# Ledger of designs, part 1: peptides against a protein of PDB entry 3LCN

No score or structure here was measured in a lab: all are predicted.

Target 1, 96 residues: chain A of PDB entry 3LCN
Amino acid sequence: QYTENLKVIVAEKLAGIPNFNEDIKYVAEYIVLLIVNGGTVESVVDELASLFDSVSRDTLANVVQTAFFALEALQQGESAENIVSKIRMMNAQSLG
Unless a header shows other numbers, all headers, positions and changes below count from the first letter of the chain.
Peptide ipSAE is a variant of ipSAE made for these designs: the mean of its two directions, with the distance scale d0 fixed at 1.0 Angstrom where the peptide's residues are scored. Compare it only between designs on the same protein; published cut-offs may not carry over.
A fold fails the geometry check if it doesn't show the stated peptide or something in it is severely misdrawn.

## One batch from the design tools (peptide; made by RFdiffusion4, then SolubleMPNN)

Design b1_p12_4_s3
Fold by OpenDDE base, seed 2:
Structure b1_p12_4_s3 (fold): chain B 96 residues (1-96), chain A 12 residues (1-12)
Amino acid sequence: as target 1 above (96 residues)
Amino acid sequence: SKLQKIEELLKK
């Protein structure tokens, strides 16, 4: 349900990070795992930062916050496909 | 901000 859709969504977000050298599917799965098991933005970012110090904390925070927003959108009835398309547009726009 | 844009887009 939301978990699998969120993994796809987070993976799309990660795919927009330039020079990202980590396994996207693994990181997406791990982020979702942390979130559904009670993680907060801060705690998830802290965990990711400890594992992937080559990625800036700001970048990680952006990814994690996107995941939380996406989860809320899913819970409010937004389709995963629509969310993915929006994230893809954001990736293409290279928002700062 | 980027975060605000994310929130805006994902809540629509």
Scores: peptide ipSAE 0.022, ipTM 0.573, DockQ to the pose 0.028
Fold by OpenDDE base, seed 3:
Structure b1_p12_4_s3 (fold): chain B 96 residues (1-96), chain A 12 residues (1-12)
Amino acid sequence: as target 1 above (96 residues)
Amino acid sequence: SKLQKIEELLKK
């Protein structure tokens, strides 16, 4: 029920990664797919690391953890728009 | 940590 909103949220997070050379929409969709099919932070990071070796594990872990927290926030009634705004602000403040 | 900041921002 939160799948589409979560895709948008994850895509916003990915858009903040400098020199990210992968398809943002595809990666966001794949992350959400793994999560809704029972993935854990560890298993999703492991999968992504095997596919996208040009991105550090720390960066991937940050993205995946953001996705899990965003899903929890959605389930608790937080709007997708508000979550996206917070992530956008976080991206702008990032030193990475 | 970044993790704590993420949790804090997304839950506020």
Scores: peptide ipSAE 0.022, ipTM 0.574, DockQ to the pose 0.028
Fold by OpenDDE base, seed 5:
Structure b1_p12_4_s3 (fold): chain B 96 residues (1-96), chain A 12 residues (1-12)
Amino acid sequence: as target 1 above (96 residues)
Amino acid sequence: SKLQKIEELLKK
């Protein structure tokens, strides 16, 4: 499966959040866990929002949707390295 | 939107 690559990708996305005061690897792992266990964008966002009230719901939704898009990209043959590079470039534009 | 752009970029 794409679990490990997805963790790396989600971690890269989280790294773009200003003033994010959580263990990025842990949060990325948790997001991926929720997704592979049948989570939806809505349910995963709800879970994260309940845990991390310092991050806006919109920002969390952006992270989670990125994870789902990345999973689709991986399944379509895109390399994890390319996806990470794209996210890194988007991070440079800053997350609010 | 931002999400649409993310989807577009990740599909390329």
Scores: peptide ipSAE 0.023, ipTM 0.578, DockQ to the pose 0.028
Fold by OpenDDE base, seed 4:
Structure b1_p12_4_s3 (fold): chain B 96 residues (1-96), chain A 12 residues (1-12)
Amino acid sequence: as target 1 above (96 residues)
Amino acid sequence: SKLQKIEELLKK
């Protein structure tokens, strides 16, 4: 139910990664796919790390953790727009 | 931690 909004949210998070040279929309879609198919933070990070070794595991973990918390927020009634705004704020403060 | 910050922001 929240997949499309979650894709937008994850894309916003990915947009904050410096020198990220992968297709943001594609990666966001893939992350959401893994989550809705029963992935855990650990398993999704492992999958992403195997595919995108140019990005640190810590950065990938931060993205995935954000996705899971965003999903929880959506389920609790938070709007996608509000979540995106919060992530944008975090991106502005992020070191990588 | 960074994770705690994420939790804090996204749960508010």
Scores: peptide ipSAE 0.022, ipTM 0.580, DockQ to the pose 0.028

## One batch from the design tools (peptide; made by RFdiffusion4, then SolubleMPNN)

Design b2_p13_7_s1
Fold by OpenDDE base, seed 5:
Structure b2_p13_7_s1 (fold): chain B 96 residues (1-96), chain A 13 residues (1-13)
Amino acid sequence: as target 1 above (96 residues)
Amino acid sequence: SLKEKIEELIKKL
């Protein structure tokens, strides 16, 4: 099971959202919980959108899709550290 | 709150 690593990965992705005034760890945990309980990209985005109207649906979709891709990557043997590094680089590029 | 939602969800697992 990769839930703990996935929480770290999702948190890193959320950290790239400018002016996101929420507890990153809690949001990441909630996303992971929704996923492991059978959520789809659409259903998880819908849930998040109902909670955070200050973040666009496109941004939320990007976060959620990243989570699903990360879960697959973990299952295929990629390390959490490597995935986090990629996301960190993407965050830096998007802010530049 | 988000914390409350998480806590409630965990209880269902």
Scores: peptide ipSAE 0.139, ipTM 0.740, DockQ to the pose 0.416
Fold by OpenDDE base, seed 1:
Structure b2_p13_7_s1 (fold): chain B 96 residues (1-96), chain A 13 residues (1-13)
Amino acid sequence: as target 1 above (96 residues)
Amino acid sequence: SLKEKIEELIKKL
């Protein structure tokens, strides 16, 4: 139900990673797919780490954890727009 | 490509 919004949210988070030279849309879609099919933070991070060795495990973990928190927020009624806005602000702070 | 890699992994799920 929240998969499409979650994809947008995860994509926004990925956009904050400096020098991340991958298709953000596809990566976001894959992360969401893994999560909704029973993935855990650890298992999803492991999968991503196998694909993107140029990104630190800590960074990947941060992305994945954000996705799980966002999913919970969506389920509790928070709007996707609000979640995206929060992530965008965090991205700006981390890049500043 | 990344797309191809992901598609292959999806088949395993």
Scores: peptide ipSAE 0.131, ipTM 0.734, DockQ to the pose 0.652
Fold by OpenDDE base, seed 3:
Structure b2_p13_7_s1 (fold): chain B 96 residues (1-96), chain A 13 residues (1-13)
Amino acid sequence: as target 1 above (96 residues)
Amino acid sequence: SLKEKIEELIKKL
């Protein structure tokens, strides 16, 4: 239902991580898959931490929490484009 | 590879 839009949103969030040299689209797809299969912030972070030991748990938690908030926003009627724009601005602020 | 690791994890779900 919202999976495809959520993948785009999560990918945008991942793109804000400095020196993250992975297939962003594939990682975003995996995160969304874990969420729709009943994952929690804690369980999804644990899975990601096992794959990306060079990324801090705090950074991973930030990505996952953003995904959950984005899903809620989509369910409340906010457009994917608006959510992506917000994340892009947040990325710019964190890197600036 | 990362892809292989992810696929293995998916199979456990």
Scores: peptide ipSAE 0.127, ipTM 0.733, DockQ to the pose 0.566
Fold by OpenDDE base, seed 4:
Structure b2_p13_7_s1 (fold): chain B 96 residues (1-96), chain A 13 residues (1-13)
Amino acid sequence: as target 1 above (96 residues)
Amino acid sequence: SLKEKIEELIKKL
């Protein structure tokens, strides 16, 4: 029930990665699919690392962990809009 | 391509 919101959230997080030349929505969808099909932080990071060698493992781990925390936040009643806003601010801070 | 790789993996899910 949170998959669509999670896709939006993950997309926002991915948008903060500089020089990430991929379809953000598509990658976000894939990450969410891995999560809802029983993926763990470690297994999802491993999968993404095998596909995106231009992005550091730490960056990928940050994205994935954010997704899992976001899912928990959604389950606890936090709005997707609020989560997106937080991520947007974090993206801006990370970029300088 | 990356897109193709992802699509193939999605089919396995």
Scores: peptide ipSAE 0.127, ipTM 0.734, DockQ to the pose 0.727

## One batch from the design tools (peptide; made by RFdiffusion4, then SolubleMPNN; from b2_p14_3, 6 letters changed)

Design b2_p14_3_s1
Fold by OpenDDE base, seed 3:
Structure b2_p14_3_s1 (fold): chain B 96 residues (1-96), chain A 14 residues (1-14)
Amino acid sequence: as target 1 above (96 residues)
Amino acid sequence: SRKEELEKKIEELK
């Protein structure tokens, strides 16, 4: 029931990756689908790494872990707006 | 294409 909010959150996180030349909406949707279908951090990272060899495994792991943390936060009652705001701030602090 | 590949993977999981 949090899938749509999670897609928005993951898309915000992906938007912080420099030189990421993929369709963010599709990638976010794919990540969320992998998670809700029982994926783990490791299995989702493995899948993404096989698709996007130009993105470091550490960067992908950071995205995926953020998604899992966000899902838990949503389930515990935090608003999607607050989560997106936090991610946006973190993106702005990144050096690329 | 990359886009086509992602679309296919997404549809498989829906």
Scores: peptide ipSAE 0.662, ipTM 0.945, DockQ to the pose 0.689
Fold by OpenDDE base, seed 1:
Structure b2_p14_3_s1 (fold): chain B 96 residues (1-96), chain A 14 residues (1-14)
Amino acid sequence: as target 1 above (96 residues)
Amino acid sequence: SRKEELEKKIEELK
């Protein structure tokens, strides 16, 4: 029941990556599907790194960890809108 | 294409 909201959240996080020229919607969907199919932070990062070798592992790990934290937040009752807002602020405040 | 590749991977997990 949280998958659609999680896709939106992950997409917002991906949008903060400079020079990321992939389809954010599809990447977000793929990340969520990997997670709900039993992926771990490590396994999901490994998969993404194999596809997007131009993105650092640290950046990918940050995205994936954010997804896991967001899923937990959703399960604890935090709204998707609030989570997206936080991520948007983080994206805007990032210095690289 | 990359898009097609992702689509295939996504469908495998649905």
Scores: peptide ipSAE 0.664, ipTM 0.945, DockQ to the pose 0.706
Fold by OpenDDE base, seed 5:
Structure b2_p14_3_s1 (fold): chain B 96 residues (1-96), chain A 14 residues (1-14)
Amino acid sequence: as target 1 above (96 residues)
Amino acid sequence: SRKEELEKKIEELK
């Protein structure tokens, strides 16, 4: 029930990755589908690392962990807009 | 292409 909001949140996180030349919406959808199909942080990171070898494993882990935390936040009642705003601010503060 | 690969993977999980 939170999948659509989670896709938006993950897309915002992916948008903060420099030189990421992939379709953000498709990657976000794929990440969410992996999670709702029983993926763990480790298994989802492994899958993404196999596809995007130009992105560091730490960066991918940060994206995936953010997705899992966001899902829990949504379930606890935090708004998608608030979560997106936090991620946007973090992206803006990044030096690279 | 990468897009086609992702599309296929997505459809397999739906």
Scores: peptide ipSAE 0.660, ipTM 0.945, DockQ to the pose 0.743
Fold by OpenDDE base, seed 4:
Structure b2_p14_3_s1 (fold): chain B 96 residues (1-96), chain A 14 residues (1-14)
Amino acid sequence: as target 1 above (96 residues)
Amino acid sequence: SRKEELEKKIEELK
């Protein structure tokens, strides 16, 4: 139900990773699919780490945890736009 | 390629 919004949210988070040379749309879709197919924070991080060895595990964990928090927020009624705005702010702060 | 790999993984989960 929230998969499309979650993809947008995860994409925003990925966009904040410096030097991330991957297709953000596809990576976001993959992350969301892993989650909705029963993935845990640990299993999704493990999968991503196996694919993107140039990205630190901490960075990947931050992305995945954000996705899970966002999913819960969506389920609790928070708008995707609001969540995206928060992530954008965090991205800006991390790059500052 | 990486893109093809991701595409395959995505299709497996759809």
Scores: peptide ipSAE 0.663, ipTM 0.945, DockQ to the pose 0.696

Design b2_p14_3_s3
Fold by OpenDDE base, seed 2:
Structure b2_p14_3_s3 (fold): chain B 96 residues (1-96), chain A 14 residues (1-14)
Amino acid sequence: as target 1 above (96 residues)
Amino acid sequence: SLKEELEKKIEELK
């Protein structure tokens, strides 16, 4: 029941990647689908790395780990709005 | 294309 919120959250995280020329909504959807279908941080990173050679493995790992942390936060009762706000601030810090 | 491949992968997981 958290998939839609998680998609929004992951999309926000992806939006912080400089020079990322992929459809953020589709990539976010794919990441969430991989996770809810039993993916691990490692397996999801491996899958994404095979698709996006222009993004470093460390960056991909950061995105995926954020997704897993966000899912846990949602399950613990944190609002999607709060999580998105945190990610937005982190994105701004990385750009600044 | 990469986009098309991604779309196919998404549909496979839905």
Scores: peptide ipSAE 0.630, ipTM 0.942, DockQ to the pose 0.672
Fold by OpenDDE base, seed 4:
Structure b2_p14_3_s3 (fold): chain B 96 residues (1-96), chain A 14 residues (1-14)
Amino acid sequence: as target 1 above (96 residues)
Amino acid sequence: SLKEELEKKIEELK
């Protein structure tokens, strides 16, 4: 299982959302739990959208898709550190 | 609150 690494990765992605005032660790944990309990990109996005009206659906979808890609990357042998680094760079390059 | 709701949802999935 890659749940703990995935939580860190998702948290890094969430940290890139401007004006996001929720507890990042809690949200990251919830996203990961939804995924490991059989959630799909669409179902997880739907759930998050129902909770966070202050964040656009597109932004939420970007976060969720990143989580799924990260999970695949972990399963393929990429280190969590490398994935986090990539996300950090993407966060720095993104304006929204 | 949203935080409390999230906490409950998390516990349900653990």
Scores: peptide ipSAE 0.632, ipTM 0.942, DockQ to the pose 0.710
Fold by OpenDDE base, seed 1:
Structure b2_p14_3_s3 (fold): chain B 96 residues (1-96), chain A 14 residues (1-14)
Amino acid sequence: as target 1 above (96 residues)
Amino acid sequence: SLKEELEKKIEELK
């Protein structure tokens, strides 16, 4: 029941990656699907790294870990809007 | 293309 909210959250996180030239909505959907199908941080990062060699593994790991943290936050009752706001702030503060 | 590959992977997981 959190999949749609998680997609929005992951998309916001992906939007913070400079020069990321992929369809953010598709990538976000894929990440969420991998997670809900039993993926781990490591397995999801491995999959993404195989597809997006132009993005550093550390950056991908940061995105994926954020997704898992966000899922936990949603399950604990935090609103998607609040999570998105936090990520947006983090994106704005990032220097690469 | 990479987009097409992603689309196929997504459909496999739906």
Scores: peptide ipSAE 0.632, ipTM 0.942, DockQ to the pose 0.724
Fold by OpenDDE base, seed 3:
Structure b2_p14_3_s3 (fold): chain B 96 residues (1-96), chain A 14 residues (1-14)
Amino acid sequence: as target 1 above (96 residues)
Amino acid sequence: SLKEELEKKIEELK
């Protein structure tokens, strides 16, 4: 369905986290799998927080919420490329 | 390791 596009989108969001040294593709895949298996924002954040001590809960929540919004956007007809572009701009603004 | 744990979790959900 939208899983592959969502993986790309989540990976772009993760790439904006400073000093994040985990495998971006694996983490993105795991987040998407949790979501498509019925996870909620809270349950996915809880799972990620249990794994990544170096990333704040707020940062994780921001990533997860972005994933859920992106999934809804995809379902509403927005292109993955457009969503990725928005995230990239937001990442750049955060670094500026 | 964390990577190994993540890999196992991913396989469990596939």
Scores: peptide ipSAE 0.632, ipTM 0.942, DockQ to the pose 0.676

## One batch from the design tools (peptide; made by RFdiffusion4, then SolubleMPNN)

Design b2_p19_2_s4
Fold by OpenDDE base, seed 4:
Structure b2_p19_2_s4 (fold): chain B 96 residues (1-96), chain A 19 residues (1-19)
Amino acid sequence: as target 1 above (96 residues)
Amino acid sequence: SREELEKKIEELKKKLKER
């Protein structure tokens, strides 16, 4: 039920990765579906690392952990808009 | 369904691999 919002959130997080030359929408969808299908932080990171060797494992882990935290936040009642806003600010700060 | 979900995951994975 939170999958669509989570896709948007994950896409925002991915957009903050410098020089990430991938289809953000597809990657976000892939991450979310892996999580929904019972993936763990470790298993999802492993999947992504196998696909995107140009991105550091730490960066991938950061994205995945953010996704899990976002899902928890959504389940606890935080709005998707607030979560996206926070991520956007973090992206801006990290690229500054 | 879970079956459909897993199918979609594999489809996406294949697409991402072939990029």
Scores: peptide ipSAE 0.687, ipTM 0.945, DockQ to the pose 0.937
Fold by OpenDDE base, seed 1:
Structure b2_p19_2_s4 (fold): chain B 96 residues (1-96), chain A 19 residues (1-19)
Amino acid sequence: as target 1 above (96 residues)
Amino acid sequence: SREELEKKIEELKKKLKER
């Protein structure tokens, strides 16, 4: 029930990666579906690393961990808007 | 369904691999 909100959240996180030349919508959907299908942080990172060798493993791990934290936050009642806002702020700070 | 989910995952993976 949180898949669509999680896709938006993950897309926002991916948008903060400098020089990321991939379809953000497709990648966000892929990450969310892997998680919904029972993926763990480690297994999803491994999958993404095999596809995107131009992105550091640490960066991928940061994205995936954020997705899992966001899913937990959604399950605890936090709004998607609030989560997106926090990620946007973090993206802006990391680019500075 | 679980089967539909797995098929969608494979579809997306194929698109991403062959980009």
Scores: peptide ipSAE 0.689, ipTM 0.946, DockQ to the pose 0.933
Fold by OpenDDE base, seed 3:
Structure b2_p19_2_s4 (fold): chain B 96 residues (1-96), chain A 19 residues (1-19)
Amino acid sequence: as target 1 above (96 residues)
Amino acid sequence: SREELEKKIEELKKKLKER
């Protein structure tokens, strides 16, 4: 139900990673489907780490945790637009 | 279905591995 909104949210989070040279749309979809299929923070991070060794595990964990928090927020009634705005602001404030 | 979902996941994984 919230999968499409979550894909947009995760894509916004991925866009904040410096020097991330991957197709953001594909990676976002992959993350969301792993979560929908019953993935945990740990299992999804492990999967991503195996694919993207150029990105630190901490960075991947931050992305995945954000996805789970966003899913909870959506389920509690927060709009996708509001969540995206928060992430965008956080990306802009990041020191890289 | 669950099977279709898993197939899609594998397809995406394959695409990402072959990048």
Scores: peptide ipSAE 0.685, ipTM 0.945, DockQ to the pose 0.941
Fold by OpenDDE base, seed 2:
Structure b2_p19_2_s4 (fold): chain B 96 residues (1-96), chain A 19 residues (1-19)
Amino acid sequence: as target 1 above (96 residues)
Amino acid sequence: SREELEKKIEELKKKLKER
């Protein structure tokens, strides 16, 4: 039920990665589906690392952890809009 | 369904691999 909102949130997070020349929506969907399918932070990071060697593992881990935290926030009642706003502010401070 | 989900995951993965 939070899948679609989570996709938007993850997409916003990915958009903060400098020089990330990938289909943001596709990658966001991939991440969310992996999580929904029972993925862990570690397993999802491993998947992404195998696909995007140009992005540091730390950066990927940051994205994935953000996704899990966002999912928890959604479950606790925080709006997707608020979460996106927070991420956008974080992106403005640069994502390494 | 779970099967459909897994199929979609593989589909996306394939697309991402072949980009």
Scores: peptide ipSAE 0.691, ipTM 0.946, DockQ to the pose 0.968

## One batch from the design tools (peptide; made by RFdiffusion4, then SolubleMPNN)

Design b2_p21_2_s2
Fold by OpenDDE base, seed 1:
Structure b2_p21_2_s2 (fold): chain B 96 residues (1-96), chain A 21 residues (1-21)
Amino acid sequence: as target 1 above (96 residues)
Amino acid sequence: MEEEKKKKKKEELEKKIEKLK
C-alpha cells in the first residue's frame, strides 16, 4: 500500500550516505521488499551487511530504522513529502 | 576491474529483488 512512497523515502535517506557507490534505486527497492516480506531491523541489516561491506553496520542500521519509522508514519497519515523533507534536513545537518 | 565488480553486484541485487517480487 505504501511501498512506492517508502521507496522514495528510503532513497532520500540513502542519498545522504557519503561515498555510497551502490545503485540507490535498487537498494531502496530491496530494503522495502525485505520489510514488507516480514523483515526486522536486525534481519534486514544482516542482509545488507552481507552485500555491502563498504557501509558500516551503524549506517545501515540507521537507514533501516528510518525506513521502519517512516512506514509507521505513513500508516498514521503523515505525507511522504513531509517525511522526505525531514530526512533531507537531517542529511544536510550530518554534513556539518 | 571495478566496473566488472559493480556490474556483478547489481546483477546479484536484481536477482534477489526478483525472487521477492
Scores: peptide ipSAE 0.584, ipTM 0.898, DockQ to the pose 0.837
Fold by OpenDDE base, seed 3:
Structure b2_p21_2_s2 (fold): chain B 96 residues (1-96), chain A 21 residues (1-21)
Amino acid sequence: as target 1 above (96 residues)
Amino acid sequence: MEEEKKKKKKEELEKKIEKLK
């Protein structure tokens, strides 16, 4: 029900990772599919870490945790546009 | 060789996605 909005949100978060050379659209889709199929923060991070050894587990955990919090925010009535704006600001403030 | 590795990795991800749809 919130999958399309969540894909956009996760893609924005992935776009903030320096030196990330993977297809953002496909990675975002995969993260969302893992979550809606019953994944946990730990299980999704484990799966991503097995695929992308160039990204630290801490960075992956930050992305996945953001996805879970964004899903909760959507369920509570926050707009996808507002969540994306917050993430974009966080990306700009992060140390590269 | 790096381009071929990238292609195979993308194909693997696409297959994983298709299994979950």
Scores: peptide ipSAE 0.583, ipTM 0.897, DockQ to the pose 0.816
Fold by OpenDDE base, seed 2:
Structure b2_p21_2_s2 (fold): chain B 96 residues (1-96), chain A 21 residues (1-21)
Amino acid sequence: as target 1 above (96 residues)
Amino acid sequence: MEEEKKKKKKEELEKKIEKLK
């Protein structure tokens, strides 16, 4: 139900990672698919860590946790646009 | 070499995605 919006949100979060050398759209899709297929923060992080050694486990955990929080926010009625805006601001602050 | 690695990783990811669809 919220998968497409969640993909956009996760992609925005990934875009904030400096020197990220992977396809953001595909990674976002994969994260969302793992979550909707019953993944936990731990299991999704483990999977991503096995694939992407160029990104720290802590960074991956931050991305995945953001995805879970965003999913809850969507379920509670927050708009995807609002969530994306918040993440974009956080990305800018982190990179500054 | 780096481009080849990127290509292989992308293909791996695509296969994993398809398994979950």
Scores: peptide ipSAE 0.586, ipTM 0.898, DockQ to the pose 0.843
Fold by OpenDDE base, seed 5:
Structure b2_p21_2_s2 (fold): chain B 96 residues (1-96), chain A 21 residues (1-21)
Amino acid sequence: as target 1 above (96 residues)
Amino acid sequence: MEEEKKKKKKEELEKKIEKLK
């Protein structure tokens, strides 16, 4: 239902990771697919950690948690644009 | 070497994505 918007949101979150060398669009798509296929925070983090050893487990957990919270926000009627804006500001604060 | 590693990782990710669609 909210998969396309969630991909955009997760991509914005991934864009805030310093020295991230993977394809953001593909990783975002994979995270969303794992979630909609019944993944939990723990199982999705485990999968991502097995693929991307250049990113800390804490950073991966932060991305996945953001995805779950964003999905809940979308289901409660918050716009994707608003969620993306919040994440963009958080990224700027983290890297500033 | 880096480009080849990136290519292999992308291909692996693409296969995993297609399996979940």
Scores: peptide ipSAE 0.586, ipTM 0.899, DockQ to the pose 0.838

